Peptides against a protein of PDB entry 8OXM. Designs and how they scored, part 262

Target 1, 371 residues: chain A of PDB entry 8OXM
Amino acid sequence: FKAEFRLAGGVNLPKIIDCVGSDGKERRQLVKGRDDLRQDAVMQQVFQMCNTLLQRNTETRKRKLTICTYKVVPLSQRSGVLEWCTGTVPIGEFLVNNEDGAHKRYRPNDFSAFQCQKKMMEVQKKSFEEKYEVFMDVCQNFQPVFRYFCMEKFLDPAIWFEKRLAYTRSVATSSIVGYILGLGDRHVQNILINEQSAELVHIDLGVAFEQGKILPTPETVPFRLTRDIVDGMGITGVEGVFRRCCEKTMEVMRNSQETLLTIVEVLLYDPLFDWTMNPLKALYLQQRPEDETELHPTLNADDQECKRNLSDIDQSFNKVAERVLMRLQEKLKGVEEGTVLSVGGQVNLLIQQAIDPKNLSRLFPGWKAWV

## One batch from the design tools (peptide; made by RFdiffusion4, then SolubleMPNN)

Design b2_p24_6_s3 (from b2_p24_6, 14 letters changed)
Fold by OpenDDE base, seed 2:
Structure b2_p24_6_s3 (fold): chain B 371 residues (1-371), chain A 24 residues (1-24)
Amino acid sequence: as target 1 above (371 residues)
Amino acid sequence: KKKEEEREKKELEALRERLLRKLA
């Protein structure tokens, strides 16, 4: 280990440590504190399996549809070393950094990221109608700029077009696989972009199997397809390449139903994989800056194993696991709201749900749905 | 700590192998 550490961007300020391997190679390692890196490690394995399924299909292989994965080495229940995704930046850091973010650079007369967040926090406890109105005002005065990522990084027009295509494919693949796995907490700090490939890297995979829907502010979108995410695709937006890549990914997922069910079943009953939403985790994910003062640091997670009878925990766990498997089976059959949809119909519904301002306005303000 | 870390790592590797065998 070098004595020097760097802070990575993001809320948890993970420490980047340069490690010299036994092979004499320097490797950047991200030391996340407090995050359950076991969940990330397990979900990276699931992504590798999804990538294997996508590589077996000729159409998805030709399109190079893959989820970017990283190596996770869990060191403990609360610490581990991520192989740092060298040459990646959080999309939030590029977009809404307070000093030099793309919104400030390209749209200096728009609302600041802080003003947008403040406005949405003020209405957090208000009606859905009031949230929608304020969200629309925020969106009108905070226009998307993520198109400039590829324009800044790729000056050659042919390279620029190829990288924008790689980005669009990465968004499509991760969106559909993320939906199938029920990935939540897709805020702008949990999605990295590779500065060389323009591919997305999803981190912090602790909200899975639709556990985001049971948060105090439930998640209302199947994946992140916000205005900046769409703007990065260029003038076609969600149409053309994105839609086709979603459809082809969904086709492979639906045709792999038995495999995916078997994978998820093994994970749900793995005692090492705590996928269930804990109240403390829910509080951590949706903490208000004002609520930080009441969390006494002395809640060692060791002592509040509420002695709920092991039997009642097991029965409640089994019922949740069964519901997760049933909902996964529905998704893989194309069952949405009791109706069987075609791949195109299902993908269309998911896109519409993800871009709906009414759904976006209902999200927790920390998710930054206006970005 | 270190023994528990090595155990958890082996258990995750075993899970990975089990999942890969079901995909083969």
Scores: peptide ipSAE 0.012, ipTM 0.465, DockQ to the pose 0.025
Fold by OpenDDE base, seed 4:
Structure b2_p24_6_s3 (fold): chain B 371 residues (1-371), chain A 24 residues (1-24)
Amino acid sequence: as target 1 above (371 residues)
Amino acid sequence: KKKEEEREKKELEALRERLLRKLA
C-alpha cells in the first residue's frame, strides 16, 4: 500500500489507495470505511448474472447490453476494498462537484449547483406543488450539459457517435436491471462514467429491492433518468436507442423470471446480506448538512441493545421479504399499478415515471434530481 | 408438490452456496 491516499468525491469520502499487487501492477483500490461493501459485492454478482442472461439472448448480445461491474472484496459488513474503476469519473464530479464543472463551464449564467440545492432544500418540507414550482424554476435556470462529456472526451465524430451509443445502451441496461432489482434513483456521485468506454458504473448499491420507497423522503422514480442523464444520449433523448435497449433488456428480464426470482429469494433470505433499510442507514442516505452536527455524539453508545428483539424482527423481515418477492414477480410479469403491460407498455410507463418533473421534484434534494 | 419443493429448496441452497463462494 502506498502511504498516499486520495479522497474520491462523494458523500462517504471513500479513500482511494494505490496498491501494488504481487504481480507488480499498481491497482487503485477504493476503501470505503462506512459503506456496506457486502451489499455492493452481492449486487455485482447479481449484475454478472444479469449480464450472463443478456449475453445469452441474441438481441441483447448484438446490442452489447451489459451492466459494468467492478471487483469488491468485502472485509466486513462496513468495510472492504473495491477495485477502483480506473479511468472513471463520477457524473456528479464532471457536472457539478468541481469548480470547473460542466454546468459552470457551459452555462456560466445558470444557477450554481449550490443555488439549486439551496432552493430545493428550502422547499423540502413544503407541498408537492411548491416543490414542483421550485423544481421547474431550478430546471429552467440549470440547463443540461452532459452531452459535452462525450464531446470533450471523443473528438473524432465517428468515435463520439459510437461512445454516445455505448452510453445510451449502458443507461438503458442499468435502468431496467436497476428497476428489476429495485435500486431506484442513484445519487450522481454513485454513478461513474468510464472515460474510455462511456459506459456507466453504478457504485454504492446500499439501496436495493425498492428500499428507497421507505426512506423518509421516498423515491418516486424507478431509476435515475434526470435531464443530464438524458442529455448525454443526444438529440433523441429517451427515444430510439434508449427505449429499444430498455425494451430488449426488459424482454430478457421477463423471460428470465424464474431465474431472477430464485436469485433474489436466495439473497433476501441470506442472513449475511443486510438489504433492509434501517433507520441509521435511512438517515445517512438522506442526511441534511444541518443534521451532521447533531448525530455525532450518540453513535458511540448503544451497539448493545440491537441484539434483543430478534423474534419480532424476524416476522417483520419475512413479511418485507415476501413483499419484495411479490413486487419482483409483478415487475417480471409486467404488472404495473394492477395492470398487465406489454414490454413496450411497461418500459414506456417506467420512462415516463422517471422523467416526470412531478416525480423528480419530490425526490430528496440531496440527490440532486435537477442534475 | 413435496418433491418439487424439496428440489427447489436444494436448487436454492446450491445457488446460495454458489453465490456465497463467489462472494468469498
Scores: peptide ipSAE 0.008, ipTM 0.428, DockQ to the pose 0.028
Fold by OpenDDE base, seed 3:
Structure b2_p24_6_s3 (fold): chain B 371 residues (1-371), chain A 24 residues (1-24)
Amino acid sequence: as target 1 above (371 residues)
Amino acid sequence: KKKEEEREKKELEALRERLLRKLA
């Protein structure tokens, strides 16, 4: 271990530790200090299986539709090492870094990232109408700039075009696979971009199976398709390549229903795979600055071991697992809001839900829906 | 048909066993 660690920039970002392997190679390792990396490890295996399904299909193979995976080495229940994807940057670091972020460089007269966050935090406890109005004001004064990522990294026009297509395919594949698995917490620090491939790497897979919907501020979007994410696709936005790649990914997922259900069933009943949302995890993900003052550990919360009978806990867990499987089966059948949709209809609904400013304005301010 | 379904079932069982061995 080198004695130097870099903080990955953000409140909860894992420590980047440079480890020299026994082979003399420096490997950057992302050390999560508080999160169960077993969840990330399990979800990486699920992504590898989704990639196998996508490679078997001629249309998705021809389009090179893949979700990027990374190696996870769990060290303990609360610590582990992620193989840091060398040559990746958090999209949030590129876009909204306070010193040199793309928004500040290309839009110096727009609101700062801090001003946007402050405005949305001020209305956090307000009505949905007030949140929507302030979100629209923020969006008017914070215009997307993520198109410049590919323009800065890829000076050759032919390479630039290929990399923009790789980005668009990566967003499409990860969005649909993420939706099927119910992947939440898709904030700008949990999505990395590869500086060479322009592909996305999704990290921090601790909110899965739609557990983001039971957060104190429920998640209202199926995946991250915010204005900067769309701007990175170029002039066509969500139309054309993105939509077609989503449809082809969804077609493969729906045609693999039995396989995906069997896998998720094994994972839901694995006692080592803690996918359930607990109050402490919910508080950690959506901690308000005001809530830091009240979390004095009053050590005097009596160990009322609510020995909820092991039977009642097990029955409640089984009912949650059954509901997750039922909802996964509905998604894989194209059942949305009690209606059976075609692949194109389902993908269209998901895109509309993800770009709806009413849904985006309701998200937790830490998710940064204006980016 | 039946031989393909049996092959797919065996591939799924082998995948399940491989997942369980990686989770152990």
Scores: peptide ipSAE 0.008, ipTM 0.438, DockQ to the pose 0.019
Fold by OpenDDE base, seed 5:
Structure b2_p24_6_s3 (fold): chain B 371 residues (1-371), chain A 24 residues (1-24)
Amino acid sequence: as target 1 above (371 residues)
Amino acid sequence: KKKEEEREKKELEALRERLLRKLA
């Protein structure tokens, strides 16, 4: 083990450590607490099953649609190491974490990441209208730069085009599977990009089955499809390759409804898999320390009202599990807002919901919806 | 399609030149 460690983003501030293997190869390892590792391990198994379904279908196999997975290695009864994808970086680290971030390098006259966060925190307790206006001002003065990731890493034109395509396919596959599983907390530190493949790796999978909707600030988007995420796709944006890959992924998920329902049912009733949102977890997720900046939000004592509403959801575990299964069945039937949609109609609705500035402006400021 | 690919290629070449000028 090297003496130096880096902090990753996410819950419990996971430590990235560099390890030299017995083969003399350097490998990055992510060290997390037991409970987070267990949730991640279970969700990795579900992603492997989804990958198996995607490989069986000719159209998804031809498109190489897969979710990147990582190995969870338990070290003790209280700790484990994730076998980290060597050559990955958090998208937030590349975009906004450091003074050398892509926004600062490519758009030096735009608002800083700190100025954007400060402006959105100042309106956090304001109306949805005020949040929308400030979000639009932030977006006007903070223009996307994520196209530069593939352009920096892949200097050959043909390789660059292939990697941009791999990125777009990875976003599409993870977005649709993430929506089906109700995966939340998709902030810029919980999404890594592989510097060799341009594929995304989703980490910190502790907010699943739409439990992000019962956070003190509810999640209002089905997946992360923010302006930088779209900018990485190039000129076509969400059209063409992304949309077609979403539709083909959704088609496989809907055609596998019985298998997916059975898997999720087993997981929901596993006493060892704590998927439920509790008040302490909810507070921890939305009290994230600002990355580099001394703005400790003075937790003014008046956040007592948000604590009360989470305690009254003493709905029996079974009723919550039944509701999750019912909502999963609706998604897999294409039922949205009481209407049965085609695969194309459902995917279109989800894309529109994910890119809507009104939905994005309502997210918790720590989610960084302007990135 | 072909004209869009050619436009995308030209916009990409212009963006690459702009990137190389910023990395230099």
Scores: peptide ipSAE 0.008, ipTM 0.335, DockQ to the pose 0.010

Design b2_p24_6_s4 (from b2_p24_6, 13 letters changed)
Fold by OpenDDE base, seed 4:
Structure b2_p24_6_s4 (fold): chain B 371 residues (1-371), chain A 24 residues (1-24)
Amino acid sequence: as target 1 above (371 residues)
Amino acid sequence: AEEEAKREKEREEALREELLRRLA
């Protein structure tokens, strides 16, 4: 280990540590000191499985559809070493870095990221109509710029085009796999982009199995498909490559129903895998940036005395697990809102839900749905 | 078509067993 560490972006300020392996290779490691890396580790295994399914299918293999994975070495329930995705940057850091974010560089007359967040926080407890109006004002004055990521990194037009396609495929695969696994919306700091491949890496998988729907501010989108995410796809947006890659990914997921159900069932009943939303986790995920400093010390002290009375928790847990499995089965059958949809119909519904400014305006402002 | 479906099922079963062994 080198004595120097860098802070990665994100809520927990994970430490990037350079490690020399026994092979003499320097590897960047992310040390999360406060996160349940076990959930990340389990979800990486699920992603590897999804990748195996996607590689077996000719249509998804030809499209190189994969969800990027990283190695997680859990050291404890709250600590571990992530093999840091070398050459990745958080999308949020690229877009809305306080000093030199792409929004400020390309749209200097737009609202600042802080102004957008402030406006949306002011209406957080207001009606859906008021949230929608303010969200539309924010969106009008905070125009997407993520197209410039590939333009900055890939100067050759042919390389740029191929990398934009790789990005679009990565978004499609991660969106559909993320929907199936119920990852919901993803904070912009928890989506990394590889500066060489333009592929996305999803980190901090603390919300799965639609547990985002039971947050104090419920999730309203099936996955993150915000304006900047779409802008990175280029002029076609969600149409063409993205839609087709979503459809092909969904076809594989629906055809692998039994396999996916079995694996998720094993995970849901793993006593070592705490996927359930608890009040502390919910508070943590939807804390205000101002509240992050005060509440973090107190949460570490009282965790000893919650001896969960095993009996009443077991029945409630089993009912939640059964509901998750039932909903997963519905997704894999194409059942949306009580209607059986084709793959194309289901993917279309999910895309429309994900890009709907009414749904986006209802998200927790801390997750920056305008980015 | 039936042989392809059978081979796909066998591949899914083998994947299931591999995954159950990795989760155990």
Scores: peptide ipSAE 0.000, ipTM 0.290, DockQ to the pose 0.017
Fold by OpenDDE base, seed 2:
Structure b2_p24_6_s4 (fold): chain B 371 residues (1-371), chain A 24 residues (1-24)
Amino acid sequence: as target 1 above (371 residues)
Amino acid sequence: AEEEAKREKEREEALREELLRRLA
């Protein structure tokens, strides 16, 4: 360890420590002091397995379909070391930073990010119809700008095109694998973009196995495919490269059904892997003021010995785990809403669900569905 | 705390090896 440390942004003030490895290489490490990183560590292993499956298939290997992973070293139930994703920025910081955000720079006459958030918070407890109307007004007055990320970072047209393709492939791979694993809480601070590769890095993996659907405001989209996410793909949007990469990823996932079920079964019954949604975690995810700079701490429930009778917890846990496995099996069979879909049909349904303004308008305002 | 962290890491490594063995 070097004697020097830097503070990263956020309420938890994570310490950035430069470490010299046994290989003599300096590595920047993020030391989180209050986050249980066990869930992130486990999900990184699952992503590595998904990457192995994607590398075995010729069509996904040729497309370089991978989920970006980072090293997590849990140091305790409350502390861990993340390999700092050097050269990454949260998509929210690029898009909606208060002073220098891309929306303010490129669309100075649009609503501010704060105005959009305020409007959506004012309707949070209202009807779905009122939420939809206000969301459409917000969207009309807050136009996408994420195309400018690649344009600012990659001045050479050939490099720019290749990086935009890398971005589109990264969104597709992470969207489909994220859907299969039921990854939630995909707000604009939990998705980083690599400034050199244009690939996405998903962080804070604390909402998995569709546990986002049991939040007080349930998640209504399978993954983040908001207007800025689509704008980063360029003029074809979700058509062409994105759709094809989703289909090829879904083909590999469906053809790996037995392997994925076996992996998830082991993880669901791992006593060290708390994947269940608890009331404190739910409260934390949907009541914090959006301090845009925070890597949200994964609240694991382990600190509150709510000695609920171990027997009633265990029976409820087993029923939830069985339901998660059943739903995973359905996804891997292409069963959506009781109908068996082709890979193309399933991917199309997921894309339509993710871009539907009715679904997006129902999300928690903190998810920033207009971005 | 350090011994618990070591045991947790060893369990995570063992889980990883088991899962990799099931993928092989």
Scores: peptide ipSAE 0.008, ipTM 0.342, DockQ to the pose 0.025
Fold by OpenDDE base, seed 3:
Structure b2_p24_6_s4 (fold): chain B 371 residues (1-371), chain A 24 residues (1-24)
Amino acid sequence: as target 1 above (371 residues)
Amino acid sequence: AEEEAKREKEREEALREELLRRLA
């Protein structure tokens, strides 16, 4: 280990540590100090399996549809070493950095990222109607700029076009795979972009199997398809390449139903894989800046051990796991709201849900749905 | 049909065992 460390962006302020391996190679490592890296490790294995399915299919292989993976070495339930994705940046760091974010550089007369966040926090406890009105005002005064990422990094027009295509394919693949697995917490610091490939790397995979829907502020979108995410695709937006790549990914997932169900069943019943949402995790993910002051650890552990009989806990867990498997089976059959949809119909519904400003306005302000 | 269902079940059990070995 080198004596120097850097802070990465994000809520957990993960430490980037340079390590010299036994092979004499320097490797950047991300040390997460509070997250269960076992969840990230398990989800990386699921992504590798999804990539194997996508490589076996001729249509998805020709389109080079993959979800980017990284190496995870879990050391404990709350500590481990992530391979830092060298040459990646959080999309939030590029877009909404306080000093020199792309919104400030290209749209200096728009609302600041701080003004947008403040406006949405002020209405957090208000009606859905008030949240929608303020979200529309924020969106009008905070116009998308993510098209400039590829334009800044790739000066050659042919390379620029190829990289924008790689980005669009990466968004499509990760969106559909993420939806099937019920991956939540897709805020702008949990999505990295590779500066050389323009592909996305999803990190912090602890909210899975639709557990984002049971947060104090429920998740209302299937994946992140916000205005900047769409702007990075260029003039066609969600139409053409993105839609076709979503459809081809969904086709492979639906045709692999048995394999996906068997794998997820093993994971749901693994006693080492804590996928369930707990109150402390929910509080941590949706912590309000105002609530930091009242978390005095009143270690009034009133050990009211509600000794819920071990049998009642086990029955309640099994019933949640069964519901997750049933919902996964429905997704893989194209069952949405009790209706069986075609691949194109299902993908269209998911795109419409993800871009709906009524759904986006209801998200937790920390998710930054206006970016 | 019964022999196909038996081979499918044996493949599912073998995949489950291989996954459990990779998770251990």
Scores: peptide ipSAE 0.000, ipTM 0.273, DockQ to the pose 0.021
Fold by OpenDDE base, seed 1:
Structure b2_p24_6_s4 (fold): chain B 371 residues (1-371), chain A 24 residues (1-24)
Amino acid sequence: as target 1 above (371 residues)
Amino acid sequence: AEEEAKREKEREEALREELLRRLA
């Protein structure tokens, strides 16, 4: 191990450590100190199964629709080594890095990322109307720049176009599979982009099965489809390639209903897979940067084995698990708000929900819905 | 469909060249 470490972006500030392997090769490793890497490992297995379904279908295989996966090596319940995706960067680091972010470089006269965050934090406890007005002001003064990622990385026009298509396909596949699995909105630091492939890698999968809807500030979007995410697709945005890839992904998911339900059922009842939202986890996910100073409670909370009376907790857990399975079954049937939709109708509804500035304005400001 | 995709590509390449010229 080298003595030097870098902070990866993200809620949990994972440490990137350069390691020399026994083979003399330098490898970047991500050391997460507080994340349940079992949840990430389980979700990677689910993504591999989704990829298997997508590879079996001729239409999704021809489109190369896959979710990028990474190797998770759990070391303990709270520690593990992620094989860091070498040649990936968090989209948040590219877009809104304080020193050299693309917004600052390409839009120097726009609001800073800090000014946007401050404005949205000031209205966090205000009405939905007031949040919407401030969000629209922020959006007017913070214009998308993610198109420049592919333009900077891929100088050849033919390569640039191919990589932008790979990006668009990756967003579509991850958005639909993420919706089915209930990953919700993804923090900009928890979406990595591969600098060679332009494909997305989703990390820190600690919110799944729509548990983002029970956060103190509930999620209002099915997946992250913010203005910068759309800008990276190029001139057609959510139309054309993105929509078609979403529809073909959703078609495969709906046609694989029994398989997906069986897999998720096994995972929901796995006693080693803690997918449930804990109040402490909810607070941590929606902590204000300003509140970091006071919540140094000495984590000398003793191992009080809260011998949670098994009976009442099992009933509450089972009821939540059943609700998750029912909602998953509804999604896979195309049931939205009590109505059965076609694949195209369901995908259209999800896209409209994800890009609606009213929904985006209601998200937790820490997740930067204006990016 | 293939001709429309080609025209879409040409429009996007032209937009890219214009944006790169504005950044230069």
Scores: peptide ipSAE 0.032, ipTM 0.520, DockQ to the pose 0.010

